# Peptides against a protein of PDB entry 4CIC: the designs that were tried, part 8

Target 1, 148 residues: chain A of PDB entry 4CIC
Amino acid sequence: KVSTKGHYGVQAMFDLAQHFGEGPVSLKSIAERQGLSEPYLEQLIAVLRKAGLVKSVRGAQGGYILAREPRDIKVGDIIRVLEGPIAPVESVSQDDPEHSLKFDFSVTKSVWEKVKKSIEEVLDSITLADMLKDAEEAQMAQGYMYYI
Target 2, 147 residues: chain B of PDB entry 4CIC
Amino acid sequence: KVSTKGHYGVQAMFDLAQHFGEGPVSLKSIAERQGLSEPYLEQLIAVLRKAGLVKSVRGAQGGYILAREPRDIKVGDIIRVLEGPIAPVESVSQDDPEHSLKFDFSVTKSVWEKVKKSIEEVLDSITLADMLKDAEEAQMAQGYMYY

## One batch from the design tools (peptide; aimed at target 1 K1 E83)

Design b1_p10_1 (made by RFdiffusion4)
Pose (drawn by RFdiffusion4):
Structure b1_p10_1 (pose): chain A 133 residues (1-84, 100-148), chain B 132 residues (1-84, 100-147), chain P 10 residues (1-10)
Amino acid sequence: KVSTKGHYGVQAMFDLAQHFGEGPVSLKSIAERQGLSEPYLEQLIAVLRKAGLVKSVRGAQGGYILAREPRDIKVGDIIRVLEGSLKFDFSVTKSVWEKVKKSIEEVLDSITLADMLKDAEEAQMAQGYMYYI
Amino acid sequence: KVSTKGHYGVQAMFDLAQHFGEGPVSLKSIAERQGLSEPYLEQLIAVLRKAGLVKSVRGAQGGYILAREPRDIKVGDIIRVLEGSLKFDFSVTKSVWEKVKKSIEEVLDSITLADMLKDAEEAQMAQGYMYY
Amino acid sequence: DFALEIAFDF
């Protein structure tokens, strides 16, 4: 199960990545395109801004823009920002979960917002039918 | 975050794997060794039994034992047993989560209860200090 | 009914 925070955090950061070259966009526009609740997005952006992942701009087309290029933002970075008598007895079971955790970390660190932009272009494109191999 | 069910399901199955050669053990003994609540364990075992992963034995010193050898039970098998207008718009974000799901499935399918038994022996051993 | 929750806020 993917948390609401993780899903919406990545969605919102990806929407900003899709508008990075064009410039700032409003939070309302992000919520509209992504189907997110504006109050929840406002809170999410506030954390991402404190983390230096997004920045606000005061322009006419003010609004929000990525604070780092998409190629320099791993999906794992976004997730890391949003997340927060005695004796020793080794648990092999816990070691299995550690391996699960490591593999997840590896996948999320292997994908950047730039990679997602490239995938978005390839997967949702159109072309003459003869070119589908 | 790992669910209580996944954690306790794997713990209980591994305890049975540690006692597979010796024979059946009571549910109370599993609950005691693993620090589990007996009511929760009983419910858990019932599903595992229906799935053919564990079997009850009448015996006298009867109890429960694995229904398949440890080498034939993947951790992923245990997890899979315990788990249960319109338009199209591709979501690249969802595709990321699909990749995460795939990697988890791969890790859990690559580990059997036999692998866990081998790891348990190696990690919780004692030996002359010169051999470290 | 999932074994794992991803992006869980600890």

Design b1_p10_1_s1 (made by RFdiffusion4, then SolubleMPNN; from b1_p10_1, 7 letters changed)
Fold by OpenDDE base, seed 5:
Structure b1_p10_1_s1 (fold): chain B 148 residues (1-148), chain C 147 residues (1-147), chain A 10 residues (1-10)
Amino acid sequence: as target 1 above (148 residues)
Amino acid sequence: as target 2 above (147 residues)
Amino acid sequence: KSALTLAYVG
């Protein structure tokens, strides 16, 4: 499962993408639109900022912006920043060297590595720009349903 | 992350696959070989048995066997039995209907659905028979490195 | 119900 942190991080980044080019967005406004707690969002944004995915703008109309264009930010980038490396299995403490030596361990490990790779490929194939496009298409589809 | 439950469940099922056709295997022997606690393995096996992936054999040489051939058991089947439906995101309580109505929610949901589908495809593409084959190939490769 | 938590390792 993507943690709540990863989930909300993607939502927050998507909100910033929707407002990309409109100037800085306040954390309060993001929190309200995305249904996030502001304190929780502050923690997420701090990590995202430190990783260079978000920039803070100072001043009366200050807030946050994407540090890069939506097309240059993959969902995988956001998740790696917030969650670290994608691990399909709870890292059994690498500290048990005895488990590492079992042949069965190597085969099961290969299964989880395949899962990891698959997840990474999916997340790295989706940009914030792709999400914006999907959103626009969904809005247009809804708009057409109201006119019929 | 696959939970410890899913991870150990796959290990236990793989152990049973390695002994498929040799008769019933005791939980103790599985636990020892796989480095699992026997009580924890009992819980896993109970779930797997109830789901029809494992059969119990009674008697002095009793134990457990796979209920189906290794080729007919996908890793995805094991995971679904132990973990339930693969959820890429913690189910934010579906109970917040207000979040469901937000357009942004639908787009982010689609991302996670894609992740889910990808995971399912991978797990459903791997059988216990595939794992057995991989194990045999790995053993042969190790054997050749020693000669 | 322990759903497969794909924990993104932070």
Scores: peptide ipSAE 0.057, ipTM 0.772, DockQ to the pose 0.585; fails the geometry check
OpenDDE base, seeds 1, 2, 3, 4: peptide ipSAE 0.044, 0.041, 0.034, 0.043; ipTM 0.759, 0.761, 0.763, 0.766; seeds 1, 2, 3, 4 fail the geometry check

Design b1_p10_1_s2 (made by RFdiffusion4, then SolubleMPNN; from b1_p10_1, 7 letters changed)
Fold by OpenDDE base, seed 1:
Structure b1_p10_1_s2 (fold): chain B 148 residues (1-148), chain C 147 residues (1-147), chain A 10 residues (1-10)
Amino acid sequence: as target 1 above (148 residues)
Amino acid sequence: as target 2 above (147 residues)
Amino acid sequence: KSAFELAYVG
């Protein structure tokens, strides 16, 4: 599962991708378009900026832009930045050392590693450019439905 | 991420698979071998039994068995029983209706659906029989490292 | 919590 943070992060990055080349976008405008709270978006953008996926532009028309072209940003990159490494299993909280018989059940671990790898492959196969294309295709399809 | 419930459920089912054909296994023995608390295992087994993945055998040598052959139980079946449908995104709790501008951002939803499908495909591609085979191969490989 | 939801919440 992608956390809410990852989900909204991808949404925000996609918004920036849609405006790529148009100049900086204000956080307010992103928040409004994507249905995000501005404070929450600020937190997300701060992380994304620190990771070098987003750039801040200063000035009266300041805001944020993608730091790279949409084709050069994978969904997996966004998720890894926001969520860290994809963990297939919840790390059992270290707190109860006694019953943490970490039976490192190697076979079950291998199952989860396969799941992890599959998720990573999917997320790394999708760029923001792919998402843009999908959105365009969806809009065209809707446009055709209005003509039928 | 598979929940602890899913993780331990797969572990318990794998234990039962390792003993498939040997008769009923006690919850205590499963708990001991798998490092699970017996009460927690009881809850898991109850769900798995209700779903028809496990059978209870009554008697002095009673316990649990797989309801089907290991080859007929996918990891995905276990996970779906214990955790429900694989959801790629946490369902934003319905509780705050106001800020749930479910901007059903169709494009992002499609990404998560692809992830979901991928997870399902992986989990449905692995049976308990596959896990048994992997365990055997791992044991053999360890045995060869001692030589 | 679905298996997938748990994968990313950790």
Scores: peptide ipSAE 0.104, ipTM 0.794, DockQ to the pose 0.551; fails the geometry check
OpenDDE base, seeds 2, 3, 4, 5: peptide ipSAE 0.089, 0.085, 0.085, 0.061; ipTM 0.799, 0.796, 0.797, 0.804; seeds 2, 3, 4, 5 fail the geometry check

Design b1_p10_1_s3 (made by RFdiffusion4, then SolubleMPNN; from b1_p10_1, 9 letters changed)
Fold by OpenDDE base, seed 2:
Structure b1_p10_1_s3 (fold): chain B 148 residues (1-148), chain C 147 residues (1-147), chain A 10 residues (1-10)
Amino acid sequence: as target 1 above (148 residues)
Amino acid sequence: as target 2 above (147 residues)
Amino acid sequence: KSAFTLGYVG
């Protein structure tokens, strides 16, 4: 599963993308719009900032902005920053030798590697700009349904 | 993550595929070869049998066989039986309304649906027969490196 | 390090 952290991280980054070019957005405003606790969002933003995906702006109108254009941020980049590398199967932690998958069957490993590659390709093919476009198209489609 | 259940389920089904046409295989033999506890394997096999992927054969030479040919069993079928439907994101269980993703942002949902579809396509494109072929090719490649 | 894991709705 994409953890709650990965999911909400993508939502928070998408919120910042919707306001890109309008100046800094406060954490409070993002938290309210996304239904997140402000302390939880602070933790997410701290990680994203350290990774260079978000910038902090100081001052009375301070807040956060995307560090790059929405077209230059992939969903895969956000997920890797928040969740680490994509792993379809639990790497048997060295700590439980009894559950050590002794038989690293090369064949089963190859199946999971194919799954990993497929997920990476999808997540790396979607930018925040693509998500913005999809949102605009969805709003237009809903608007047309109310006028019919 | 593919749970330990899904992972070992694919391994157990692959073991049965390697012995397909040779008759019934005992759970003990599968457990020993795959490094699984026999009780754990019994639970896996019970689910796989109920789903019609495995058959039980009774008698002195009894055990388990694949219910279908290896070419007719997809990895995706095994995973769906053991793990249920592929879900990239936790469906907020109805039981914790406070963590209800109130904003089902249609756009973020579409991202996860694309991921789901991609995973399903990969898992549904791989059969136990494909895995057998890959194993044979790997053994041949290792054999050629020793000669 | 948390890894992006595939979850199944079981």
Scores: peptide ipSAE 0.036, ipTM 0.789, DockQ to the pose 0.157
OpenDDE base, seeds 1, 3, 4, 5: peptide ipSAE 0.037, 0.036, 0.036, 0.038; ipTM 0.792, 0.786, 0.787, 0.797; seeds 1, 3, 4, 5 fail the geometry check

Design b1_p10_1_s4 (made by RFdiffusion4, then SolubleMPNN; from b1_p10_1, 6 letters changed)
Fold by OpenDDE base, seed 5:
Structure b1_p10_1_s4 (fold): chain B 148 residues (1-148), chain C 147 residues (1-147), chain A 10 residues (1-10)
Amino acid sequence: as target 1 above (148 residues)
Amino acid sequence: as target 2 above (147 residues)
Amino acid sequence: KSALELAYVG
């Protein structure tokens, strides 16, 4: 599972993407729209800012913006920043060297590595721009259903 | 992450696959080879048995066997039995209807659905027979390095 | 901290 942290991080970044070019967005407004607690969002944004995915803008119209264009931010980038490397299995503690030497461990490890690679490929194939496009398409589809 | 339960379940099932056709394997022997606690393995095997992936054999040579051939057991089958449906994100409680109605929720959900599908495809593409083959190939490769 | 924990929604 993507942690709650990763999930909400993607939501927050997507919210910022929707407002990209409109100026800084307050954390309060993001929290309200995304149904997140403001304190939790502050923690997420702090990490995202440190990683260079978000910028803070100071002033009366202060808040946060994406540090890059939506097309230049992959979902995988957000997840890696918030959660670290994608690990499909809890790292059986590399600390048990005895398990590392077992041939069976190698085969099972290869399964999880394949899963990891697949997840990474998917997450790295989706940008915030792709998400914006999907949102637009979904909105248009809903609009057409109301006019029929 | 595949839970510890899923991980150890795959290991246990792979151990049974390695011994497929050799007769019943004791839980003790599996636990020893896989470095699992026997009580924990008993719980895993109980679930796997109930799901029809493992059979218990009674008698002096009693133990467990795969209920199907290794080629007919996908890693995905094992994971689904032990962990349920693959969920890449904690189900934001379907219980908050207000979140379900937000368009943003729909888009983010689609991302996780793509991840889910990808994971399922990978896990469903790998059988215990594939794992056995990979093990054999790895063993041969190691043997050639020592000569 | 390993990022993606696949949680199965049981």
Scores: peptide ipSAE 0.095, ipTM 0.821, DockQ to the pose 0.180; fails the geometry check
OpenDDE base, seeds 1, 2, 3, 4: peptide ipSAE 0.083, 0.075, 0.060, 0.084; ipTM 0.811, 0.791, 0.805, 0.817; seeds 1, 2, 3, 4 fail the geometry check

Design b1_p10_2 (made by RFdiffusion4)
Pose (drawn by RFdiffusion4):
Structure b1_p10_2 (pose): chain A 133 residues (1-84, 100-148), chain B 132 residues (1-84, 100-147), chain P 10 residues (1-10)
Amino acid sequence: KVSTKGHYGVQAMFDLAQHFGEGPVSLKSIAERQGLSEPYLEQLIAVLRKAGLVKSVRGAQGGYILAREPRDIKVGDIIRVLEGSLKFDFSVTKSVWEKVKKSIEEVLDSITLADMLKDAEEAQMAQGYMYYI
Amino acid sequence: KVSTKGHYGVQAMFDLAQHFGEGPVSLKSIAERQGLSEPYLEQLIAVLRKAGLVKSVRGAQGGYILAREPRDIKVGDIIRVLEGSLKFDFSVTKSVWEKVKKSIEEVLDSITLADMLKDAEEAQMAQGYMYY
Amino acid sequence: SSPALEIAPS
């Protein structure tokens, strides 16, 4: 199960990545395109801003823009920002979960926002029918 | 975060794997060794039994034993047993989570209870210091 | 602050 925070955090950062070249966009526009609740987004952006992943701009087309290029933002970075008598007995079971954790970390660190932008272009495109191999 | 069910399901199955050659063990003994609540364990075992992963034996010193050899039980098998207008718009974000899901499935399908038994032996051993 | 993922849910 993916948390609301993870899903919405990545969705919002990806929306900003899709508008990075064009410039700042309002939070309202992000919420509208992504189907997110504006109050929740406001809180989410606040953390991402503190983390240096997004920045606010005071322009007419003010609003928010990625603070780092998409190629320099791993999905794992976003997730890491949003997340927060005695004796030793080794648990093999816990070691299995550590392996699960490591594999997840590996996948999320292997994908950047730029990679997601490239995938978005390839997957949602249109073309003449003869070119589908 | 790992669910209570996944953690306790795997713990209990691994305890049974550690006692597979010796024979049946009581649920109370599993709960004691693994620090589990007996009521929760009983409910857990009932599902594992229905799925053919464990079997009850009448015996006298009877109890429960794995229904398949440890080498034939993947950790992923255990997890899978315990788990249960319109338009199209592709979500690249959801595709990322699908990749995460695939990697977890791959890790859990690559580990059997036999692998865990081998790891348990190697990690919790004692030997002359010169062999480290 | 919660984890992004829950593993092995019901």

Design b1_p10_2_s1 (made by RFdiffusion4, then SolubleMPNN; from b1_p10_2, 8 letters changed)
Fold by OpenDDE base, seed 3:
Structure b1_p10_2_s1 (fold): chain B 148 residues (1-148), chain C 147 residues (1-147), chain A 10 residues (1-10)
Amino acid sequence: as target 1 above (148 residues)
Amino acid sequence: as target 2 above (147 residues)
Amino acid sequence: KESAFLLAGE
């Protein structure tokens, strides 16, 4: 599962993408628009900033911006920053030494590796620009339904 | 993440597939071969049995067998039985009513739906028979490296 | 019903 952290991280980054080119947005405004707690968002933004996906702008109209264009940020990049490598299976911590019969679960492992690869391919195929486009298309579709 | 439950469930089912046609296997033997605790395996097997993926055989040589041929059991079937529907994102429980600004996260939701579909396609494309074949190929490859 | 695919970070 994408953690709540990954989920909200993508939402926050998407909000920043929607405002890309408009200048810095406050964390408060992102939190309000995305239904996130401001303290939780601060934690997410701190990680994203450290990873170079977000920039902080100082000043009275300070806040945050995307560090790159929306087309240059994949959903997979956001997830990797927030959650680390995509792992479909929890690594059974090898730490219980005694019954670690290293059963070469090579066959079962290969199943999970295929799942991992599939997830990575999907997440790396979607950019914030793709998400912006999808949002625009959805808004247009809603607009047309009100006129029918 | 596939839970430990899903992971070990697939391992247990694969063990049963390896012994398919040989008669019932004991939970103890599965636990030993798969590095699982017997009590944990009992819980998994109970769920799998209830779902009709496994059958219990009574008697002195009793145990468990696959309820269907390995080719008729997808990895996705096992995962759905053990974990329920594949969900890439935790459903944020709607239960906090006050700040439930139902932000129509339709766009972000679509991302996770794509992930879900991709996972389902992969897991539904792999049967226990496919896993058996992969194991046989791996054993043959090892055998050829020793010669 | 806890949804199955928790990608917990290592």
Scores: peptide ipSAE 0.075, ipTM 0.806, DockQ to the pose 0.173; fails the geometry check
OpenDDE base, seeds 1, 2, 4, 5: peptide ipSAE 0.072, 0.065, 0.062, 0.070; ipTM 0.803, 0.809, 0.807, 0.811; seeds 1, 2, 4, 5 fail the geometry check

Design b1_p10_2_s2 (made by RFdiffusion4, then SolubleMPNN; from b1_p10_2, 7 letters changed)
Fold by OpenDDE base, seed 4:
Structure b1_p10_2_s2 (fold): chain B 148 residues (1-148), chain C 147 residues (1-147), chain A 10 residues (1-10)
Amino acid sequence: as target 1 above (148 residues)
Amino acid sequence: as target 2 above (147 residues)
Amino acid sequence: KESALTLADD
């Protein structure tokens, strides 16, 4: 599963993509549009900024912008920054000694590696530009349904 | 991520697949081979049994067997039984009211649906029989490295 | 039904 952090991080990055080229967007504006708390969004944006996916703009009309074009940011890039490596299985926390028998059963490991690879391929195949295009197509389809 | 329950459930089911046709296997024996606690394994097996993936055999040589042939049990079947539907995103728990704005952005939802579909396709493409074959091939490869 | 396929370790 993508965590809540990953999910909201993708939403926030998509919001920034929708405003790409329009100048800096305030965290407040993103939070309002995406239904996120400002403090939570500040934490996400701090991580994304440190990773070089977003830039802060200073000044009276300051805020955040994408650090790269939407086509140059994959969903996989966002997820890896926020959640780390895509892991299909929870690492059995070392802290449960009863379950600590890391029987790294090679065959079961291979199943999870296949799942991991498949997730990575999907997430790395989707850019913020692809998401923008999908949004435009969805809006057009809704517009056509109201005219029918 | 597959939970610890899903992970260990697949291991336990694979152990039963390795012994398929040999008769009932004791939970103790599975627990020892898979490095699982017996109480934890009992809980997993209870769920798997209720779902019809395993059968209990009664008697002096009682234990558990697969309810179906290894080829008729997908990894996806095991995961769905133990973890429920494959969801690529945690359902934002309704309990955090600040995060409760389920802005089901259709576009972000479509990303997660693509991930879900991909995971389902992988897990539904792998049977316990495929895992048995992979194990046999791995053992043969190790045997050839010693020569 | 908490879907257990979560990607992030909390």
Scores: peptide ipSAE 0.043, ipTM 0.812, DockQ to the pose 0.181; fails the geometry check
OpenDDE base, seeds 1, 2, 3, 5: peptide ipSAE 0.038, 0.042, 0.036, 0.043; ipTM 0.801, 0.810, 0.802, 0.813; seeds 1, 2, 3, 5 fail the geometry check

Design b1_p10_2_s3 (made by RFdiffusion4, then SolubleMPNN; from b1_p10_2, 7 letters changed)
Fold by OpenDDE base, seed 1:
Structure b1_p10_2_s3 (fold): chain B 148 residues (1-148), chain C 147 residues (1-147), chain A 10 residues (1-10)
Amino acid sequence: as target 1 above (148 residues)
Amino acid sequence: as target 2 above (147 residues)
Amino acid sequence: KESALTLAEE
């Protein structure tokens, strides 16, 4: 599972992608559109800004913009920034080195590494531009359903 | 992430796979080999048994066996039994229907559905037999490093 | 560091 932090982080970044090129977006407007609390969004944006995915624009019409084009931001980049490395298993405390359990642990670990790699590949295959395209296609499809 | 329950469940099932055809394995022996507490393993085995992945054998040499051959048990089957459906996102409470957020929610949801599908495909592509083979290959590779 | 993608129970 992507944590709530990762989920809302992708939503906030997607909102910024939808407004890319329109100038800076206020945190308030993002919070309202994405159903996020403004304080929670502020924390997310602070992390994303520090990672260089978001830029702060100063001034009366200040706010936030994507630091890169939507095509240059992968969902995987957002998740890694917010969540750190994708780990498919909770770190079972490596603390007890003594037991002969090392081998069985290696095979099960390889399963989880395969899961990790698969998740990373999926998240790295999806950009904010891909998400924008999917949104446009979905809107067009809904528009056609109103004409039937 | 696979929960601790899923992780240890796969370990316990893998232990049973390693002993498949040798007869029933005691919970104590599985617990000792897998570094699991016996009470925790008992809970896992109860769920796995109820799902028909494990059988209980009665008698003085009683214990547990796989209910199917290792090739007929996917890691995904074990995880679904122990964890339920693979959900890539915590269920954000669907409770507030009113806000216009439906559309943005749909696109982000599709990302997580793709992640879900990918996890399912991986877990359904790995059987206990594949894990046994990987273990054998790893043992052989270690044996060759001593030469 | 708690790893990101948790397969949590519903």
Scores: peptide ipSAE 0.057, ipTM 0.806, DockQ to the pose 0.525
OpenDDE base, seeds 2, 3, 4, 5: peptide ipSAE 0.041, 0.039, 0.037, 0.054; ipTM 0.809, 0.805, 0.806, 0.813; seeds 3, 4, 5 fail the geometry check

Design b1_p10_2_s4 (made by RFdiffusion4, then SolubleMPNN; from b1_p10_2, 7 letters changed)
Fold by OpenDDE base, seed 1:
Structure b1_p10_2_s4 (fold): chain B 148 residues (1-148), chain C 147 residues (1-147), chain A 10 residues (1-10)
Amino acid sequence: as target 1 above (148 residues)
Amino acid sequence: as target 2 above (147 residues)
Amino acid sequence: KESALLLAGE
């Protein structure tokens, strides 16, 4: 599972994407809209900022903005920053190298590597811009359902 | 991450696949070959048996066999039996429905659903027979590197 | 049964 950290990180980044070009967004406003605690969001934003995905803007109307355009930020970039490399299985600690048939371990490992690759491909195929588009389409669909 | 349970479950099932057609395999032998504890393996096998992926054979040469041919067992089947449905994100408990913009939640959810689907597709595309083939190919490749 | 496929971090 994507950790809560990854989940909320994507949510926070998506909020910043929705406001991209509108100027800095306060952490308070992000927290309120996304149902996140401010302290938790501060931790997420600190990591995202250090990774160069978010910028802090100083001043009376200070806050945070995306450091890049939504199209230039993949969901995979966010997840890698927050969680590190995608690993579908915990590396079984190589602690007992002696008796495990090295060969069987390699085949099982290849399964998990395929899973990893698939996850990476999916997450790298989705940008914040794609998410924005999906949101617009969903909103339009809801609007039409209210008119029917 | 696939849980340790899922990981070792696939490993144990693969061991049984390697011995498919040779008769029952003892839990002890599986445990030794796969580097698993017997008690842990017993728990895994019990679940797999209940799900109809493994059969117990009674007798002096008793043990376990695959209940189906390796080609008829997907890695996804093993994982679903051991871990349940594949969920890429823990369902954030809907506990605070009121203030979360329902809309943003839906888009984020769709991302995780895509991830879920991708994982399922991969795991359902790999059978124990595919794993056996991969093992043979790897063994042949190693054999050629020694010549 | 909560799905145990936990991705990478924890």
Scores: peptide ipSAE 0.084, ipTM 0.799, DockQ to the pose 0.165; fails the geometry check
OpenDDE base, seeds 2, 3, 4, 5: peptide ipSAE 0.076, 0.063, 0.074, 0.070; ipTM 0.805, 0.802, 0.803, 0.816; seeds 2, 3, 4, 5 fail the geometry check

Design b1_p10_3 (made by RFdiffusion4)
Pose (drawn by RFdiffusion4):
Structure b1_p10_3 (pose): chain A 133 residues (1-84, 100-148), chain B 132 residues (1-84, 100-147), chain P 10 residues (1-10)
Amino acid sequence: KVSTKGHYGVQAMFDLAQHFGEGPVSLKSIAERQGLSEPYLEQLIAVLRKAGLVKSVRGAQGGYILAREPRDIKVGDIIRVLEGSLKFDFSVTKSVWEKVKKSIEEVLDSITLADMLKDAEEAQMAQGYMYYI
Amino acid sequence: KVSTKGHYGVQAMFDLAQHFGEGPVSLKSIAERQGLSEPYLEQLIAVLRKAGLVKSVRGAQGGYILAREPRDIKVGDIIRVLEGSLKFDFSVTKSVWEKVKKSIEEVLDSITLADMLKDAEEAQMAQGYMYY
Amino acid sequence: EAAITIAAES
């Protein structure tokens, strides 16, 4: 199960990545395109801004823009920002879960927002039918 | 975050794997060794039994034992047993989560209870210090 | 809050 925070955090950062070249966009526009609740987005952006992942701009077309290029933002970075008598007895079971954790970390660190932009172009494109191999 | 069910399901199955050669053990003994609540364990075992992963034995010193050898039970098998207008718009974000799901499935399918038994031996051993 | 919770509940 993917948390609301993770899903919306990545969605919002990806929307900003899709508008990075064009410049700042409003939070309202992000919420509209992504189907997110504006109050929740406002809170999410506040953390991402503190983390240096997004920045506000005061222009007419003010609003928000990525603070780092998409190629320099791993999905794992976004997730890391959003996340927060005695004796020793080794648990093999816990070691299995550590291996699960490590593999997730590996996948999320292997994908950048730039990679997602490239995938978005390839997957949602259109072309003459003869070119589908 | 790992659910209580996944953690306790795997713990209980591994305890049974550690006692597979010796024979049946009581549910109370599993709960005691693993620090589990007996009511929760009983409910858990019932599902595992229905799925053919564990079996009850009448015996006298009867109890429960694995229904398949440890080498034939993947951790992923245990997890799978315990778990249960319109338009199209592709979500690249969801595709990321699909990749995460795939990697977890791969890790859990690559580990059997036999692998866990081998790891348990190697990690919790004692030996002359010169052999470290 | 963790981004991922596993062993999904029914």

